# Peptides against a protein of PDB entry 5HB3: the designs that were tried, part 63

Target 1, 150 residues: chain A of PDB entry 5HB3
Amino acid sequence: RQMQDRCMSEYNQRIRNAPEGSIDPFRMACYKIIGRCDLSNRSLDGLQTDVNDWIWLQFNLARETDRSLELAGESYGLAELQASIREIGLKHFPKTAAEDTNGSFGMFFYLQILAGMFEQAIAYLYPFSYVDAVHFAIALTYYGLLRPVD

## One batch from the design tools (peptide; made by RFdiffusion4, then SolubleMPNN)

Design b1_p18_1_s1 (from b1_p18_1, 13 letters changed)
Fold by OpenDDE base, seed 2:
Structure b1_p18_1_s1 (fold): chain B 150 residues (1-150), chain A 18 residues (1-18)
Amino acid sequence: as target 1 above (150 residues)
Amino acid sequence: MEHDLLHELYLKQQEKLK
């Protein structure tokens, strides 16, 4: 708690008072990750990031904190991340095999799996790759992660 | 805005793989 508060304080102070261009983006990233500062902006400004970095950051920041301890408006948990992934899927990924021009369905499947959206992931993958969907379904069922709808 | 970032990053990654 003390470390988090310190990170937040330093983060806010630098954002407000640091001269333009003087902010070390890596230091700010550390404060953001460790302190979970400014959860409304889940990006690392001034850093070259890739898709894996983005994914990692989202999942790192998505923590279930006791809602009682979260300041109003700073709740970002798994549910919010899952909602974001759903929205991303609707906007940027193919909904059907016929819409798939770039083979990007695999990325969306991957995001859903990481987010624990197993049923949705399998359902999504099925029309694109039946065999893969079945294999993943078997594996997920074996580990008790997929709930077959009776 | 965040959703667009992922898409942009994904596109950039795909371009590197060509």
Scores: peptide ipSAE 0.295, ipTM 0.830, DockQ to the pose 0.836
Fold by OpenDDE base, seed 5:
Structure b1_p18_1_s1 (fold): chain B 150 residues (1-150), chain A 18 residues (1-18)
Amino acid sequence: as target 1 above (150 residues)
Amino acid sequence: MEHDLLHELYLKQQEKLK
């Protein structure tokens, strides 16, 4: 708790008071990751990041915290992350095999699996790759992660 | 804004793989 409070204090102070160009982006990244500062902006500004870094950051910041302990009133948990992934899917990924020009359906499937959206992931994959969807469904069922409709 | 960032990063990654 003391470390988190210190991170938030330092983060806010630097954002407000640091001269232009004096902010160390790595230091700011540390505050964001450790302190969960400014959860409305889930990016690492000033750093060259890739898609894997973005994914890692989203899942790292997502925590089921007791709302009573969140001072900033911003809750970012698994439910919010899942909602974001749904919105990303609607906006940027193909809905049908006919719309798939770049083979990007695999990335959206991957995001849904990581977020525990197993039923939606299988349903999404099915029209793109029947065989793969069946294999994943079998595996997920075996591990008790997919609930077949009786 | 965050949703657009993922898409941009994904496109950049795909360009590097070509």
Scores: peptide ipSAE 0.303, ipTM 0.832, DockQ to the pose 0.812
Fold by OpenDDE base, seed 3:
Structure b1_p18_1_s1 (fold): chain B 150 residues (1-150), chain A 18 residues (1-18)
Amino acid sequence: as target 1 above (150 residues)
Amino acid sequence: MEHDLLHELYLKQQEKLK
């Protein structure tokens, strides 16, 4: 708690008071990742990042912590991440095979799998690739991860 | 805002693969 408070204080002070361009983006990233500062902004400003970095950050920040321990009253857990992924899918990924122009359905499938959204992932993949959907369904069922929809 | 960042990064990645 003391460390988190210190991180938050330093983070806020630097964001507000530091001259433009003087902030070490790596230091700010440490506050973000370790201190979980400003969870409403889940990006690493000033750093060159790729899709994998973004994914990694989202999952690292997603914690099922006791809300009582979170100073800022902001909770970001797996449920919130899953909700975010759903919204991303609705906005940026094809909903049907007919809408698929660049094969990006695989990326959304991947995100859903990572987030443990197995039933939704299989259902999503099915119209794009029947064979792959069946194979993943078999594997997920074998490991007890896929629940049959009643 | 956060959702758009992923899309932007994805597009950038796809451009690099071409």
Scores: peptide ipSAE 0.305, ipTM 0.833, DockQ to the pose 0.846
Fold by OpenDDE base, seed 1:
Structure b1_p18_1_s1 (fold): chain B 150 residues (1-150), chain A 18 residues (1-18)
Amino acid sequence: as target 1 above (150 residues)
Amino acid sequence: MEHDLLHELYLKQQEKLK
């Protein structure tokens, strides 16, 4: 807690007071990750990142914390991440095989799997790739992650 | 804004793979 508070303090101080261009983006990234600062902005400004970095950051920032200890609006746990993934899917990914022009369905499937949305992930994948959906369903069931309805 | 960033990054990655 002390370390987190220090990170937040330093982060806020630098954001407010540091001269333009003087902020080390890597240092700020460390504060963001360790201190979970400014959870409304889940990006690493000033760094060249790829899609994997973005995904990693979202999951790293997502924590199950005591909501009583977080300020209103700063709660970011698995539920919020899952909600975000749903919204991303609605906005940017194909809903049907007919809408799939670039094969991007796989990325949305991947996001849902990472977020533990297994039933939704399989249901989503099924119309795009029946064979893959069945294989993943078997594997997830084997590991007790998918609950088949009898 | 965050959702758009993911999509942008994904598209950039796909372009590099072509």
Scores: peptide ipSAE 0.304, ipTM 0.833, DockQ to the pose 0.831

Design b1_p18_1_s2 (from b1_p18_1, 11 letters changed)
Fold by OpenDDE base, seed 4:
Structure b1_p18_1_s2 (fold): chain B 150 residues (1-150), chain A 18 residues (1-18)
Amino acid sequence: as target 1 above (150 residues)
Amino acid sequence: SEHDELAKLYEEDLKKKL
């Protein structure tokens, strides 16, 4: 908690006092990741990132925290991440095989799996690859991760 | 939005792989 408070203090101070563009993006990233500062913005501005970085960041930030202790803008857990992934799926990923021109369905499936959205992931994968969906369903069930839909 | 960022990154990554 002390570390977090310190990070927040430093973060706020720098945002307020530093000239635009003068803040070290790596330092800013540290404040975000370690200090959970400004979680409303889950991007790493000023850094060259890829999809893996994005994924890593989202899941790193999506920690189960006592929401009662977090400021509204600093509350970000798995549920919020899952909601974001759903929205991403609706906007940017194919819903049917016919819409899949780039094979991007796999990425969305992957994101859902990482986020623990197992049922949704399987349901999503099914129209793209029946065999894979079944295999994953079996595996997830074996590990107790998939709830059978009645 | 964060959604757009992911999409952009993904598209860029796809382009790099191609």
Scores: peptide ipSAE 0.175, ipTM 0.783, DockQ to the pose 0.836
Fold by OpenDDE base, seed 3:
Structure b1_p18_1_s2 (fold): chain B 150 residues (1-150), chain A 18 residues (1-18)
Amino acid sequence: as target 1 above (150 residues)
Amino acid sequence: SEHDELAKLYEEDLKKKL
């Protein structure tokens, strides 16, 4: 708690008092990742990042924390991440094979799998690749990760 | 938003691969 309070204090102080662009972006990243400061903004400004970095960041920030211990911090867990992924899918990824122009359906499938959204992932993949959907369904069922559908 | 950030990064990555 003391560490978190200190991080939050320093984070806020630097945001308010430091000239724009003068703050070490790596230090700011540490405040976000370790101190869980300003979780409403899950971007790392001033750093060169790619999709893999984004994925890594989201999953690391989406920690299962005891909310009672993070009284001063924002809560962000797997459920919120899953909700975010759903919204991303609706906005930025093809919903049907006919809409798929660049093969991006695979990335959304991947995101859903990483987030443990197995049933939704299989359902999404099915119209794009029947064979792959069946194969993944078999594998997920084997490991007890896929729930039977009525 | 985080949604737009992912989309931007993904588009940039696609451009790099093409």
Scores: peptide ipSAE 0.175, ipTM 0.783, DockQ to the pose 0.837
Fold by OpenDDE base, seed 1:
Structure b1_p18_1_s2 (fold): chain B 150 residues (1-150), chain A 18 residues (1-18)
Amino acid sequence: as target 1 above (150 residues)
Amino acid sequence: SEHDELAKLYEEDLKKKL
């Protein structure tokens, strides 16, 4: 907590006192990741990032912490990430095969799997690729990640 | 929003693969 408090203090000071764009983006990233500063903004401004970077960041920020010890608005766990992924799906990914013009369904399936949304992921994949959905379902069941159906 | 950021990044990645 002491480290976190220090990071937050430094982060706030830099935001207030430093000229815009003068702060090292990597340092700011460290404050966010290590210090958990400003978790409402889960982006790395000033850095060149790709999808993998985004994914990595989201999952690293979605830490299981004692929410009672976190500052108001700085609580971000797996549940919040899952909610975010659901919203992303609704907004940016095809819901049916007919809507799949870019073949992007696989990415959303992947995100759901990473977030532990296994049942939802399989259900989502099924209308796009029956064979793949069945294969993944079998595998997930084998490893105890998918609940058996009656 | 962060959601839009992901979409943008994904689209950019797709463009690179094509």
Scores: peptide ipSAE 0.188, ipTM 0.794, DockQ to the pose 0.827
Fold by OpenDDE base, seed 2:
Structure b1_p18_1_s2 (fold): chain B 150 residues (1-150), chain A 18 residues (1-18)
Amino acid sequence: as target 1 above (150 residues)
Amino acid sequence: SEHDELAKLYEEDLKKKL
């Protein structure tokens, strides 16, 4: 809590007083991750990142806990992240095997799995790879993560 | 948007793998 408060204070101070671009991007990243500052912007400017970094950031900024329990004024939950992933899928990933030219379906499947969207993930994967979908379905069912059709 | 960012990063990663 003390650390978070300090981060928030320093973040606000720097945003107000520092010239644009003068703030260390790593420091700003720390304020964002630890202090949960300015969560409306979930990108890290000035840092070289890849997809894994993006994924890590999104999931770390998203909390499974109730927003009411968060000390930060801004909060994103898993539900919001799931919604974001869904939208990303609609915009940037193939919807059918026929649309898949680059084999990118696996990435979207992966994102859905990470986000706990198991049923959707399996349903999505099925037309691309029947065998993989079945195997994952079996595994997820075994661990009680996949619900059978009602 | 974050959606576009992911897409960009993914595209870049794909290019690196090729």
Scores: peptide ipSAE 0.149, ipTM 0.763, DockQ to the pose 0.832

Design b1_p18_1_s3 (from b1_p18_1, 10 letters changed)
Fold by OpenDDE base, seed 4:
Structure b1_p18_1_s3 (fold): chain B 150 residues (1-150), chain A 18 residues (1-18)
Amino acid sequence: as target 1 above (150 residues)
Amino acid sequence: SEHDEFAKLYKKQLEKLK
């Protein structure tokens, strides 16, 4: 908490006083991650990143906290992340096996699993690989993570 | 948007894996 406050304070100071783009990208990343500054932009500009970095960042920034207790004016939690993943799925991933040209269904399945969208993930995976879907469904059920799809 | 960024990064990764 103390570190977060410091980061936020420093971020605000730098944003006010520093020329645009003059802040070290790594420092900016720290402000986002630790200070939760400017969470509306969850990109690491100026850094060489890959999809794994993006995923890592999104999940680290998404906190399951009571909104009332958040010090940051911006709320970004699991629900928002899940919504984002849904949008990603709608825009960039095959909806049916017939649409799958690149075998990318696995990535979307992965994203959904990471986001705790278990029922949706299994439902999505099933038409692509029913064996894998069943296996995951069994496992998730065993751990009490899978509920019947409504 | 975040969605576009993901897509960009993901496509880039796919290209590297080819």
Scores: peptide ipSAE 0.358, ipTM 0.864, DockQ to the pose 0.838
Fold by OpenDDE base, seed 1:
Structure b1_p18_1_s3 (fold): chain B 150 residues (1-150), chain A 18 residues (1-18)
Amino acid sequence: as target 1 above (150 residues)
Amino acid sequence: SEHDEFAKLYKKQLEKLK
């Protein structure tokens, strides 16, 4: 908490005193991750990133449960991340096998699994690969992550 | 938007794998 407070203080100070875009990108990343600063912008500007970095950032910024009020009144939890993933799916991923020209369905399945959207993930995968969907369903059920339906 | 950023990054990754 002390570190978070310090990061917030430094962030506010620098945003007021430093020219726009002059803050070290790595330091900015620290302010976001540790200080939870400016969560409305969940990107790392000024750094070369890939999709894995993006995924990592989203899940690190998202808190599974908010136990206390966050600094600056910003809230970003698992529910918000799940909502974002749903939107990503709607906008950028195929809905049916016929629409999948690039074989990208697996990535969206992966995102849903990471976000704990197990039932939705299996349902999504099923029309693309019946065998894979069944295999994952069995595994998830075995570990108690998917509730079987009679 | 964050969604667009993801799409952009993912597209780059797909191209890299080709």
Scores: peptide ipSAE 0.358, ipTM 0.864, DockQ to the pose 0.831
Fold by OpenDDE base, seed 5:
Structure b1_p18_1_s3 (fold): chain B 150 residues (1-150), chain A 18 residues (1-18)
Amino acid sequence: as target 1 above (150 residues)
Amino acid sequence: SEHDEFAKLYKKQLEKLK
């Protein structure tokens, strides 16, 4: 808590006093991750990042907390992340096997699994790979993450 | 948007794998 409060305080001070672009990108990243500052912008500006970094950041910033408990910070939870993943799927990934031109369905499946969207992930995977979908369904059921139909 | 950033990064990754 003390570290978070310090980061938030420093962030606010620097945003007010420092010229734009003068703040060290790594320091800014620390303020964002630890202090949860400016969560409306979930990117690391000024840093060379890849898709893995993006994924890591989104999931680390997401909190399963009641909005009422985050008085000093912006609320960003799993529900918002799941909504974002759904939108990404609709915009950038094939909906059917016939639409798949580059085999990217696996990435969307991966994102859905990470986000805990297990039922949707299996349903999505099924038309692309029946065997894989069944195997994942069995595994998820075994670990209690997928409810079998009675 | 966050969606556009993901798409950009993912496209870049795919290009590196070619």
Scores: peptide ipSAE 0.357, ipTM 0.863, DockQ to the pose 0.830
Fold by OpenDDE base, seed 3:
Structure b1_p18_1_s3 (fold): chain B 150 residues (1-150), chain A 18 residues (1-18)
Amino acid sequence: as target 1 above (150 residues)
Amino acid sequence: SEHDEFAKLYKKQLEKLK
């Protein structure tokens, strides 16, 4: 907690007093990840990142903790991440096999699985790959992660 | 937005794979 308080203080001071772009991006990343500063901006500016880094960041920042314990005054949990993934799917991924031009359905399936959206993931995968959907459904059911569909 | 950032990064990844 002391570390987080310090991070918040330093973050605020530097954001206000330092010229734009003058702050070490790695230090800013530490403030983001460890200090949970400015969670409304879940990106690492000034760093070379890829989609895997983005995924890692989102899941690390998403905490299922009591909001009262959040020192930053901002909350970001798994539910919010799941909502974001849903929106990403709606905006950027094919909804049917006919719309799939680049085979990107697998990435969205992957994101849903990571986020624990198992039923939705299987339902999404089914029209693209029946066999794979069934296999995953069996596995998820075995581990008690998939509930019967009504 | 977070959605835009993902899309940007994912697009970059796809370009690298071509």
Scores: peptide ipSAE 0.361, ipTM 0.865, DockQ to the pose 0.826

Design b1_p18_1_s4 (from b1_p18_1, 8 letters changed)
Fold by OpenDDE base, seed 2:
Structure b1_p18_1_s4 (fold): chain B 150 residues (1-150), chain A 18 residues (1-18)
Amino acid sequence: as target 1 above (150 residues)
Amino acid sequence: SSSDEFAKLYKEQLEKLK
């Protein structure tokens, strides 16, 4: 808590007083990750990142705790992340096997699983890979994460 | 948007795999 407060304080001070672009991007990243500063911007400007970095960042910024317990002034939780994943699916991934030309369905399945969207993930995967969908469904059911009745 | 950023990065990754 103390560290977070200090990071937030420093972030606020620097963002107001420092010339634009003068702050070390890595330092700003620390303020964002640790201090949860400026969560409306979930990118790391000035840093070279890949898709894995993006995934890591989104899921680390998304807290599963109750919003009332959030220490940061801004809230970004799993629900918001799930909404983002849904949007990604709608915009950038095939809806059916017939639309799949590059085999990218697995990435969207992966994102859904990470986001805890288990039923949706299995339903999505099924037309692309029946065997995989069944196997994951069995596994998720075993762990009580998938409720076939629902 | 966040989704657009993902798409950009993912596309870049796919291009590297080609």
Scores: peptide ipSAE 0.414, ipTM 0.888, DockQ to the pose 0.837
Fold by OpenDDE base, seed 4:
Structure b1_p18_1_s4 (fold): chain B 150 residues (1-150), chain A 18 residues (1-18)
Amino acid sequence: as target 1 above (150 residues)
Amino acid sequence: SSSDEFAKLYKEQLEKLK
């Protein structure tokens, strides 16, 4: 907490006193990741990033916190990440096998799995690959991670 | 949006793989 507070302080100071775009992007990244500063912008501006970096960042920024206790500051937890992933799915991924032209369903499945959306992931995968869905379902069940899909 | 950012990056990745 002390470290976070320090980062926040430094971040605020730099944002206030430094010209726009003058702050080292890696430093800004540190403030974001360690200090959880400006979580409304979950990107690494000024850095060359790819999809893997994006994924990494989202999951690193996601924290399990009690929102009721966080009266001040920014909150971004797994629930918010899951919401984002759902949105991604709705906007950018095929809903059915018939809509799948690029074979991209696997990526969305992957994202859902990473986010712990196991039931949804299996349900999503099922129409694309029955065999794979069953295999994953078995595995997830084995580890106690899969619940019945509502 | 975050979703749009992902989509952009993912598309770029796919293009690189071609």
Scores: peptide ipSAE 0.413, ipTM 0.887, DockQ to the pose 0.845
Fold by OpenDDE base, seed 1:
Structure b1_p18_1_s4 (fold): chain B 150 residues (1-150), chain A 18 residues (1-18)
Amino acid sequence: as target 1 above (150 residues)
Amino acid sequence: SSSDEFAKLYKEQLEKLK
């Protein structure tokens, strides 16, 4: 808690006092990841990032902290991440096999799996690849991650 | 939005694979 408070204080001070663009992007990233500063902006400005970096960042920021203990006025947990992934799916991924021109369905399936959205992931994959959906469903069920429908 | 950022990055990745 003390470290987080310190990070927030330093972050706020630097944002207010440092000339624009003078702050080391890596340092800013540290404040965001470790200090959970300014979680409303989940981008790493000034860094060359790829999709893997984005994924990594989102999952690292989505901490299961008891909301009661979060000093940061903004809570970003798994639920918020899942909501973001849903939004990504709605906006940027094909909903049906007929809409899939680029074969990108696998990426969205992957994101859903990472976020623990297993039922939704299988349901999404099914129209694109029946065989794969069944295989994943079996595997997830075996590991107790997918609830069998009674 | 975070979703737009993802989309941008993903599109860029796809373009590199072509």
Scores: peptide ipSAE 0.411, ipTM 0.886, DockQ to the pose 0.817
Fold by OpenDDE base, seed 3:
Structure b1_p18_1_s4 (fold): chain B 150 residues (1-150), chain A 18 residues (1-18)
Amino acid sequence: as target 1 above (150 residues)
Amino acid sequence: SSSDEFAKLYKEQLEKLK
């Protein structure tokens, strides 16, 4: 908490006093990750990043914390991340096998699994690969992660 | 948006794999 408070303080100070673009991108990354500063912008400006970096960042920023303890009133948890992933799926991934030209369905399946969206992940995978969907369903059920179908 | 950022990065990755 002390570190977070310090980061927030420094972030606010630098935003106020430093010219735009003058702050070291790595320092800004630290303010974001540790201090949870400016969570409305969940990107690392000024750094060369790839999709894996993006994934890592989102899941690290998605904290299970009491929102009442947030200093700046900014909250970002698993629910918000899940909502973002759902949006990504709707906008950028194939919804049917016929739409899949690049074989990208696996990436969206992966994102859903990471976010604990197990039922949705299986349902999504099913039309692309029946066998794989069944196998994953069995495994998830075994570990108590998949809810019974009524 | 967050989704747009992902899409951009993912597209770039796919292009590199071609």
Scores: peptide ipSAE 0.413, ipTM 0.888, DockQ to the pose 0.811

Design b1_p18_2_s1 (from b1_p18_2, 8 letters changed)
Fold by OpenDDE base, seed 1:
Structure b1_p18_2_s1 (fold): chain B 150 residues (1-150), chain A 18 residues (1-18)
Amino acid sequence: as target 1 above (150 residues)
Amino acid sequence: SVLEEEKKKLLEKLKKDA
């Protein structure tokens, strides 16, 4: 809590008073990740990142904390992340095999699995790869992560 | 590679909606 309070205080001061681009992007990343500052912006400007970094960031920012104890005015948990993934899927990923031009369906499947959206992930994968969908469904069921449909 | 360029394009799209 003390660390978070300090981060919030410093972030608010710096974002208001520092010239644009003068703040160390790594320091800004620390304010966001540790201090949970400005969670509405889930990107790290000024850093060279890839898709893996983006994925890591999304899941690290999503915290299952008691909202009543969060000092951050904004709560961002798994439910919000899942909602974001759904929206991203609708906008940027193929909905059918016929729309798949670059094989990006696998990335969206992966995102859904990471977010615990197992039923939706399997349903999504099925029209792209029947065999893979069945294998994942069996595995998820075996580990108790997928509810068997009657 | 073509794949890396597509990943970069995807990343830009993801950043806009994040």
Scores: peptide ipSAE 0.372, ipTM 0.866, DockQ to the pose 0.746
Fold by OpenDDE base, seed 4:
Structure b1_p18_2_s1 (fold): chain B 150 residues (1-150), chain A 18 residues (1-18)
Amino acid sequence: as target 1 above (150 residues)
Amino acid sequence: SVLEEEKKKLLEKLKKDA
């Protein structure tokens, strides 16, 4: 809590006083991750990042804290991440096997799994790879993560 | 590689919607 408060204080001070783009991107990243500053922007500008970094960031920012304690704009939990992933899927990932030219369906499946969207992930994977979908479904069920639809 | 370029493209798309 103290670190978060400090980060917020420093962030607010810097955004007000520092010229645009003058803040060290790494420091900005720290403010975002630790201080949960400006969670509306879930990208790290000015840093060389890859998809893995992006994924890491999304999940680290998606912390279930008591929403009652978070200021407006600081609340970003798993539900919000899941919603974001859903939207991203609709926009940027193939919906059918016929649309898949790059094999990117696997990445979206992976994102859904990471986000705990197990039922949706299996449903999504099914038309791309029946065998894989079934295997994952069995595994997820075994671990109690997949709720069989009655 | 073609794969890296595709990943880069994907990343750009993801960043826009993050």
Scores: peptide ipSAE 0.375, ipTM 0.867, DockQ to the pose 0.743
Fold by OpenDDE base, seed 3:
Structure b1_p18_2_s1 (fold): chain B 150 residues (1-150), chain A 18 residues (1-18)
Amino acid sequence: as target 1 above (150 residues)
Amino acid sequence: SVLEEEKKKLLEKLKKDA
């Protein structure tokens, strides 16, 4: 708690007093990841990042713990991440094979799998690749991750 | 490469909506 409070205090002070771009991006990343400061902005500015870094950040910021234990005053868990992924899918990824221009459907499938959205992932993959969807469905069912439709 | 540029473009969209 003491560390978290200190991080928040320092973050708030620096954001108010420091010139734009003068704060060490690595330090800002520490405030974000460790201190959970300003979770409404889930990006790392000033660092050279790629899509993999973005994915890593999203899942590390999403705490699968009781919200009552959240010290930062902002709660962000798996449910919020899943909601975000769904929204991102609707905006930025193809919905049908006809809309697919760059093969990005695989990445959205991957994101859904990582987020535990197994049923939605299979349903999404099906129109792009029937064979792959069936194979994944079998595998997920075998491991008890996919629930059969009643 | 074209692929890298597409990934960068996607990343910018993702950052905006995150």
Scores: peptide ipSAE 0.373, ipTM 0.867, DockQ to the pose 0.661
Fold by OpenDDE base, seed 2:
Structure b1_p18_2_s1 (fold): chain B 150 residues (1-150), chain A 18 residues (1-18)
Amino acid sequence: as target 1 above (150 residues)
Amino acid sequence: SVLEEEKKKLLEKLKKDA
């Protein structure tokens, strides 16, 4: 708590007083991850990151913090992340097998699974790979994560 | 590689909507 408060204080001070772009991107990342500062901006500008880093960041920022204790005016949890993934899917991933040119459907499936969107993930995967969809459906059902539609 | 370029492009899209 004390560290988070300090991060927030430093972030607020620096963002107000520092010239644009003068803040070390790594420091900014620390303020975001540890201090949960400016969670509306979930990109790490100025850092060389890959897709895996981005995924890691999204899930780390989407922590269920006790909403009552989050001094951060913005709550970003799993629900918000799920919503973001849905939107990203609609914009940037193939909707049908016919639209899939690069095999990127797998990445979207992966994102949905990570976000606990199991039913949607299986439904999405089915037209791309029937066999894989069935296998995942069986596995998820076995673990009680997939509920059959009555 | 073509794959790396595609991943980079995807990342840029993801960052924009993040």
Scores: peptide ipSAE 0.376, ipTM 0.868, DockQ to the pose 0.686

